Peptides against a protein of PDB entry 3HUF. Designs and how they scored, part 18

Target 1, 320 residues: chain A of PDB entry 3HUF
Amino acid sequence: MWIIEAEGDILKGKSRILFPGTYIVGRNVSDDSSHIQVISKSISKRHARFTILTPSEKDYFTGGPCEFEVKDLDTKFGTKVNEKVVGQNGDSYKEKDLKIQLGKCPFTINAYWRSMCIQFDNPEMLSQWASNLNLLGIPTGLRDSDATTHFVMNRQAGSSITVGTMYAFLKKTVIIDDSYLQYLSTVKESVIEDASLMPDALECFKNIIKNNDQFPSSPEDCINSLEGFSCAMLNTSSESHHLLELLGLRISTFMSLGDIDKELISKTDFVVLNNAVYDSEKISFPEGIFCLTIEQLWKIIIERNSRELISKEIERLKYA

## One batch from the design tools (peptide; made by RFdiffusion4, then SolubleMPNN)

Design b2_p27_3_s1
Fold by OpenDDE base, seed 5:
Structure b2_p27_3_s1 (fold): chain B 320 residues (1-320), chain A 27 residues (1-27)
Amino acid sequence: as target 1 above (320 residues)
Amino acid sequence: DEKKKKEEEEKKKIEEYEEEEKKEELE
């Protein structure tokens, strides 16, 4: 989201969130959803127009800002952004920090981008929420992104957490739910005058973890918890691979269960399979190797004695 | 005292800019 603040009292000492939309900025306008009053005699009654675009698809992957357009409203002294005079037709900016000078005002408006990118685990939830979140200037998507700051957990009552949720947790992404998204959708009016009124996602996250026994107390309890062990996995999702890497595992990949030879077995402590392969091929598992699903592995790693538990299961199958 | 001094300095700076703006309007 874009946030503006200013030096001195020209913005009445308040910070403001700018959602996607158009704003008339000047001395003789009243603060509302489309106007920003600036308290200075050194600016025009109607001085500039700010236009913030909705997020692009690229912004989800980069965490880049919504495009910020500035147009001078044919003022005597013009408008500057980052010490450069705004062109006659207006200019567009993708920088995360904008120093906006209106005419000869000795104080600047500072616009800064607060990065927020929401990943969804479920395409149906994305379809439901994306439009509303984009109107808040929040990029949204399904795929993992280095720019992802928040992850929407699909709350199906009684279901195990997904691999995406597990991975988001270990990446220290703030896990949120539909209740937080609902709250975000209502803040648009309340945060116009005070950007500090933005709801804290950390409270939602703490409540999710506290109320769900499928989460460890912290990501740090699981990160590198299986250091020194080796696994093999089917060449499947990147998220599953990255999850196993965050556990500190050495990973070998194979294309089919038929590719699991004596050499691979000798180097591997256990095999990680997806649910579909595990259920369909359980009868054809190679002898002398421990096979489990990612969800079964997760149930082990969330325990305080995860290393001892995994070692016992490995030993049971090597000597069976 | 420091806050009040800063507010007075900012006020003076605004007044200087207002005076310059008036001069440039008359030129």
Scores: peptide ipSAE 0.177, ipTM 0.731, DockQ to the pose 0.082
Fold by OpenDDE base, seed 2:
Structure b2_p27_3_s1 (fold): chain B 320 residues (1-320), chain A 27 residues (1-27)
Amino acid sequence: as target 1 above (320 residues)
Amino acid sequence: DEKKKKEEEEKKKIEEYEEEEKKEELE
């Protein structure tokens, strides 16, 4: 989201969030969803137009700002952005920091980009929320990105957390839920006067972890917790692979259960399977190897004695 | 009442600036 603040109390000493939309900026306008009042004698009644575009798909992957357009409204002294005069037809900016000077005003409006990119685990929830979040200047998507700051968990009562949720947690992404999205949608009008009134996602995240026994106390409790162990996995998802890497596992990939030979068994402590393969093939598992799902592995790694639990299961099957 | 009072104070400041602009246009 774009946030503006200004020197010399020309914005009444307050920060403001600028959502995607068009704003008339000047001395003789009233603050609302489409106007920004600037208190200065050295600016025009209607001085500039700010236009903030909705986020692009590229912005979701890069964490780049929504495009910020500035147009001077044919003022006597013009408008500058980053010490450069705005062109007659307006100019567009993708920099994360903008210093906007209106006319002869000795104080600048400072615009800065607060990065927020929301990944969804569920495509139905993305379809429900994406439009509203884009209207807040928040990029959204389903795929993992290095720019992702938040992850939406679907609250299904009694369901196991997904691999996506597990991975988001280990990556230290702020996990949020539909309640946070609902709250975020209601603050749009209240944050016009004060950008600090944005809801704290970290509080929501803490409440999710505290109220769900499927989460460890911290990502640090699980990261590298299985260092020194080796696993084999079916090459099904990149997220599953990255999750196992974050656990500190050495990973071998295979294409079918038939590829699990005596050599692979000798080099592998356990086999990780998806739920579909586990349920269909549980009768035909190779002898002498521990096979489990990612969900079963997760239930072990969230325990304080995860290494001992894994070792005990490996030993039980080697001597059975 | 406080919001209305602030809007009136801001309106008064705007009117003061408009009066100063009119003075500068008359000078």
Scores: peptide ipSAE 0.106, ipTM 0.629, DockQ to the pose 0.102
Fold by OpenDDE base, seed 1:
Structure b2_p27_3_s1 (fold): chain B 320 residues (1-320), chain A 27 residues (1-27)
Amino acid sequence: as target 1 above (320 residues)
Amino acid sequence: DEKKKKEEEEKKKIEEYEEEEKKEELE
């Protein structure tokens, strides 16, 4: 989100979130959803227009800011951004930090971008919430991104957390739920005067993790916990692959169960399958190899003795 | 000391701005 602050009392000593939209900035305007009052006699009554665009798809992947447009309202002394005079038609900015100088005002308005990118695990939830979150200046998407800061957990996942949720957790993404999204939607008016009133996602995350036995105490408990083990997996999911990498596994990929030969079995401690393949092919699993789903693997890795548990299962199947 | 100096610079710039606004209202 864009946040503005200023030195001195020109913004009443408070920071403000700027959501996507248009703002008239000046001395003789009242703070609301479309106006920013600047308390200075060295600026025009109506001095500039700020326009913040909604997030782009690119912004979701890069964690870049919403585009920030500045137009001078034909003032005598003009407007500067980063020491450059704003052009007559206005200028657009994609920098994460903007120093905005209004006319002869000795104090600058500092605009800075705080990155918040929300990944959704469920496309239906994305469809439900994306518009509202984009109107808050929050990029949203379904695919994994290195810019993602938050992940929306799907509560409808009956008996087990999804692979996406597992991966988000290990990646140290802040896991949130629909209750947090609902809360975010209500704060839009309250944060106009004070950006510090933005709800803390970390508290929501702590509560989710604390109240769900499907999570370890920390990602660090699971990261590299299976170092030294080898697995084979179907080349079906990039997220599944990255999850297994974060566990410290040596991974071999195969295209079909028919590719699991004696050579692969000899080099592999266990085979990871998706639920559909596991359920359909359970009767036809190769002898002498431990096959499990990612969800079954997750149930093992969250245990304190995960390495011992896996070792026992591997041994049991070698001697069966 | 730096805060006071900025406040004095602001006061001067305010005075300059108010003088120029008065000129524009008289033109």
Scores: peptide ipSAE 0.203, ipTM 0.790, DockQ to the pose 0.174
Fold by OpenDDE base, seed 4:
Structure b2_p27_3_s1 (fold): chain B 320 residues (1-320), chain A 27 residues (1-27)
Amino acid sequence: as target 1 above (320 residues)
Amino acid sequence: DEKKKKEEEEKKKIEEYEEEEKKEELE
């Protein structure tokens, strides 16, 4: 989200969130959803137009800002952004930090990008919420991204957490739910005058973790917990691979169960399968190797003695 | 439909404001 603040109390000492939309900026406008009052005699009544675009798909992957357009409203002294005069037709900016100077005002408006990118685990929930979140200047998507700050967990009572949720947790993404998204939708008007009123997702996250026994106490409890073990991975997502890497596993990849030879078995502690392959091929598992799903592995990993548990399962199948 | 309606209402407010500004500059 874009946040503006200013020197010399020209914004009345307030930090303001700018959502996607158009804002008239000047001394003789009233603060609302489309106006920014600037308290200075050195600016025009109506001085500039700020237009913030909705986030692009690229912004989801990069954590880049919504495009910020500045147009001078044909003022006598013009508008500058980052010491450069704004062109007659306006200019667009993708920098995360903008120093905006209105006319002869000795104080600048500082606009800065606060990164928030929300990943969804479920395409139906993305379809439901993406539109509203984009109107908050929040990039949204389904695929893994290093720019993601939040991850939407679907609360289905009694369901196992997904691989996406497991990975989001381990990579220290703030896990949120639909209740937080609803809350975000209600605060849009209240944060106009005070950007600090933006709801904190950490309380939602803490409540999710506290109320679900499928989560460890912290990501640090699981990160590198299986260091020194080796697995072979069959037909899993990229998130599955990254999850196993975060566990500290050495990973071999293969395309078919038929590729699991005696040599691979000798070098591999266990085989990780997706649910579909596990259910379909359960009868044809190679002898002498422990095969499990990521969800089954997760149930072991969340235990305090995960290394001992996995070692016992490996030994049990070597002697069976 | 409600989202399109809000986007259209916001667009209309912007257009109305640009029209009022043109009137105030002509006064």
Scores: peptide ipSAE 0.029, ipTM 0.486, DockQ to the pose 0.026; fails the geometry check

Design b2_p27_3_s2
Fold by OpenDDE base, seed 3:
Parts: C-alpha cells; sequence; structure tokens
Structure b2_p27_3_s2 (fold): chain B 320 residues (1-320), chain A 27 residues (1-27)
C-alpha cells in the first residue's frame, strides 16, 4: 500500500494510506476518500491529482508498488516528483519512494510503498477476496512468490494444516485467516485520517499459532532440522519439494512406486508420499524402506527430538 | 541585496498569483 507523510505539518502531522483511486490534492479541499488537504500558503487550492492503480500480476511476484500517477492541475509553479518537473500530461511512477513537491511549498510530501502481498492456499478463498484486496492496493495470488508477505490459512476447525501452510510458516510468512481479511475490509475509511489504524497482522498470526498445536514454536526450530538425511519423493507439487529442501533434506524424485529400485533404497532414509498414494499403495510398499506422508513427517519435525524420532522409525523399518 | 530583491520579487509573484486565484473563484 502507498503511505504519504509530510514535513512541516502540511499533512497535519498525520500519515495516510492511499488506496487505488484518484485524489485531488490542494490547499482548499476537504480530506475524504478522493481528496487530500495540504496546509500551505505556497500551493494552489487544487494543485495536483494523484491516481493509484490496482496491483498488476507482476506486482504480486515482485512486491513492486501499484503504479502512482501524478498530474499537475495547470498550476503556475507546477509539481515535482523526485526533483523532476511532472510533465504536462502527468507522469507515472513505479519507484517505492516518491518525494512530491507542490509548487513553491518548502515542505515535501513523502510517499512510500509498504509491501503487502497475500498468498491464498485455496482458490475459492482467492476468488472471494481478490477483488476487495486489490482495491486496497494488495496483490493476491495462489502461487508461491518471494514477494509474499502474508498467507491465508483456511480455517477448517480440526483439519490438518496444508503443505502450503507448512511452507509459508517455514518461509516466515505471516499466516493470517479470514477474520483478518474481514478486519482489513473495515478500515478503509478510518485510515484516511491515520495510517496507524491499519490492523497488525502479527497479532492475528500470534493468535493462530497459539491456538493451533500443529505449529512448532518457531520456523528456526524446523529449518535444516533434518540436515544429513536423504529422502525420495514422488514428483508432486513444487511446494512439497521446497518444504523438504527447507528441512535440509537431500531429495531424490521418482515418478511411480515401481521406480523405487534397490539403488534408490540404498541411498534413501525414507520415502515421502502424498496421501492418495500412501492410502492406495500401503499394501505394496517396498520392503525395508520407511514410507510416510508429508503430514506424518510434519508431526515428527514439530517435536523437539525430531531427529531421534525419525532415526528410530528408520531403524525400526529397516529391521522389520 | 540582489538575492534579497529576487526573493522579495518571487514572494510578490506568489502572493499576486494566489490573490488572482481567489478573484477567479469569486466570478
Amino acid sequence: as target 1 above (320 residues)
Amino acid sequence: EEEEEKKKKEEEEIEEYYKKEEEEELK
């Protein structure tokens, strides 16, 4: 989201969130959803127009800002952005920091981008929320991205957390739920006056972790916790592969259980299977190898003695 | 002196411009 601040009390000492939309900026406008009052004798009554676009798909992957257009409203002294005069037709900016000078005002409006990108685990929830979040200037998507700051966990009471949720947690992404999204939708009017009224996602995250015993105490407790072990996995989701990599595992991939030969067994401590394959093929597992699901592996890695637990299970099945 | 006179002239131009903006809104 874009946030504006200014020196010399020209914004009345307040920080404001600018959502996608159009704003008239000047001395003689009243602060509302489409106007920004600036208190200076050296600016026009209606001085500039700010237009913030909705996020692009690229912005979700890069964490880049919503496009910020500035147009001067034919003022005598013009408008400058980053010490450059705004062109007659307006200029568009993709920089994360904008220094906006209105006419001869000695104080600058500082616009800065606060990165917020929300990943969804469930496509139905994305479909429900994407439009509203985009209107808040928040990029949304399903795919993993290095720019993701937040991850929406589906609140199914009593269900196991998904691989996506596990991976988001290990990546130190702030896990949120539908309650936080609902709260975000209510603040749009209140944050016009004070950007500090934006709800803290970390409080939501802390509450999720506190109330769900399926999470370890910290991501650091699990990252590289299985270093030195080797696994084989069915070539399934990229998220599953990345999760196992974050555990510090050496990973071999196979296409079917029939591809698990003696050579692979000799180099592998355990086999990771999806639930469907595990349930269907449990009678036909290769002898002398420990097979488990990602969810079963997760239950082991959240324990303080995860390395000992996995070692004992490997030994038990090698001698069975 | 020349810098002070230039600054004073710039202040007068600013004041005259904003006075004109007020007169145009009253028409």
Scores: peptide ipSAE 0.191, ipTM 0.745, DockQ to the pose 0.507
Fold by OpenDDE base, seed 1:
Structure b2_p27_3_s2 (fold): chain B 320 residues (1-320), chain A 27 residues (1-27)
Amino acid sequence: as target 1 above (320 residues)
Amino acid sequence: EEEEEKKKKEEEEIEEYYKKEEEEELK
């Protein structure tokens, strides 16, 4: 989200969030959803237009800012952004920090980008929320991204957490739910004058983790917890692969269960399968190898004695 | 001294301009 602040009380000492939209900026406008009052005798009544675009798909992957357009409203002394005069037709900016000078005002408006990118675990929730979140200047998507700051967990009562949720947790992404998204949808008016009124996702996250026994106390409890073990997995999911890497596993990939030969069995401690393959082919599993799902692995990993538990299961199947 | 007087004069001209802009929209 874009945040503006300024020195010299020209913004009344307040920080303001600029959501996607158009703003008339000047001395003689009233602060609302489309106007920014600037208190200076050295600016025009209607001095500039700011236009914040909605997030692009690229912004979701990069954590880059929504495009910021500035147009001078044909003022005598013009408008500058980062010491450069704004062109007659306006200019567009993708920098994360903008110093905006209106006319001869001795104080600048500082615009800065606060990155928030929300990943969704399912397309249904994305479809429900994406439009509203994009109108808040929040990039949204389904795919993993290094720019993701938040992850929306699916609330299904009695279901295990998804691989996406597990991975998001280990990546130290802030896990949120629909209740937080609902809260975000209500803040648009309240944060116009005070950007500090933006709800903190950290409290939502803490409550989710505290009230759900499917999470360890911290990501650090799980990261590299299986260092020294080796697994094999189907080459089907990048997220699953990255999750297993974060556990410290040595990973071998195979294309089909038919590729699980004696050589692979000799080099691996266990085989990780997706639920569909596990359920369909459990009768045909090779003897002497421990096969489990990622969800079953996760249930072991969240235990304090995860290494001992896995070791016992591996041994049990070698002597069976 | 001459630079300070020039700066002061520019500041006065700027203030006068924005004051006139304020008065013209009231007409």
Scores: peptide ipSAE 0.207, ipTM 0.747, DockQ to the pose 0.617
Fold by OpenDDE base, seed 5:
Structure b2_p27_3_s2 (fold): chain B 320 residues (1-320), chain A 27 residues (1-27)
Amino acid sequence: as target 1 above (320 residues)
Amino acid sequence: EEEEEKKKKEEEEIEEYYKKEEEEELK
């Protein structure tokens, strides 16, 4: 989201969030959802127009800012952004930091981008929330992104957490739920006066982790916890592969259970399968190898003695 | 002295401009 602040009390000593939309900026406008009052004798009554666009798909992957358009409203002394005069037709900016000078005002408006990108694990929830979140200047998507700051966990009471949730946790993203999204949707009016009124996602995350025994105390408890072990996995989701890599596993991939030969078995401590393959192929598992699902593996790795537990299961099945 | 006087004159011209802009919208 864009946040503006300024020196010299020209913004009344307050920071403001700018959501996607159009703002008239000047001395003789009243602060509202479409106006920014600037207190200076050296600016026009209606000096500039700021237009913030909704996020692009690219912004979800890069964590880049919503496009910020500035137009001077035909003022005598013009408008500058980053020491450059704004063109007659307006200019668009994708920099994360903007120093905006209105006319001859000795103080500048500083605009900075606070990155927030929300990944969804569920396409139905994305469909429900994407429009509202985009109107807050928040990029949204389903696919993994290095720019992801937050991850929406599905409220399925009594179900195991998804691979996406596991991976999001290990990536140190802030896991949130629908209650946080609902709160974000209501804050839009209140943050006009005070940007600090933006809800703290870390509190939501702490509450989720505290109330769900499927999470370890920290991602660091699981990262590289299985270093030195080797697994084979069916060529499935990239997230599953990256999850196993974050555990410190050496990973071999195969296309079918029939591709699991004696050589692969000799080099592999266990086989990781998706639920569908695990349930359908239970009878056809190769002898002498430990097969488990990612969810079963997760139940082991969240334990403090995960390495000992894995070793015991491997030994039990090698001698069976 | 000449730089201070020039700066003061520029500040007065700026203030006079924004004052006139204020008066024109009241007519």
Scores: peptide ipSAE 0.205, ipTM 0.746, DockQ to the pose 0.582
Fold by OpenDDE base, seed 2:
Structure b2_p27_3_s2 (fold): chain B 320 residues (1-320), chain A 27 residues (1-27)
Amino acid sequence: as target 1 above (320 residues)
Amino acid sequence: EEEEEKKKKEEEEIEEYYKKEEEEELK
């Protein structure tokens, strides 16, 4: 989201969130959802127009800001952004930091981008929330991104957490739920005058982790916890592969259970399967190898003695 | 002294301009 602040109390000492939309900026406008009052004798009554665009798909992957357009409203002394005069038709900016000078005002408006990108695990939830979040200047998507700051977990009572949720947790992404999204939708009007009124996603995350026994205390408890073990997995998802890598596993990939030969068994401690393959082929698992789902593996790795538990399961199946 | 007097005159001209802009919109 864009946040503005200013020197010399020209914004009344307040930090303001700018959502996507259009703002008339000047001395003689009243602060509202479309106007920014600036208190200076050295600016026009209606001096500039700020236009913040909704996030692009690119912004979701890069963590770049919503495009910030500045137009001077044909003022005598013009408008500058980052010491450059704004063009007659307006200019667009993608920099994360903007110093906006209105006319000959000795103080600048400082605009800065606070990065927030929300990944969804569920496409139905994305479809429900994306429009509202985009109107807050928050990029949204389903795919993993290095710019992802938050991950929406679907609350299905009694279901195991998804691989996406597991991976988001290990990546130290802030996991949030629908309750946080509801809060974000309600604060839009209240945060106009005070950017500090934004709800803390970390508090939501802490509550999710505390109230769900499927999470370890920290990602660090699981990262490299299985270092020295080797697994084989079906080539199903990149997220599953990255999850197993974060556990410190050596990973071999296979295309079918028929590719699991004696050589692979000799080099592999266990086989990780998706639920569909596990359920369909459970009767035909190769002898002498420990096969489990990612969800079953997760239940082991969240335990304090995960290495011992896995070793015991491997031994039990080698001697069975 | 001459540079300070020039700055002060420029500030007064700026203030007068924005004051006139204020009076023209009230008409």
Scores: peptide ipSAE 0.208, ipTM 0.749, DockQ to the pose 0.608

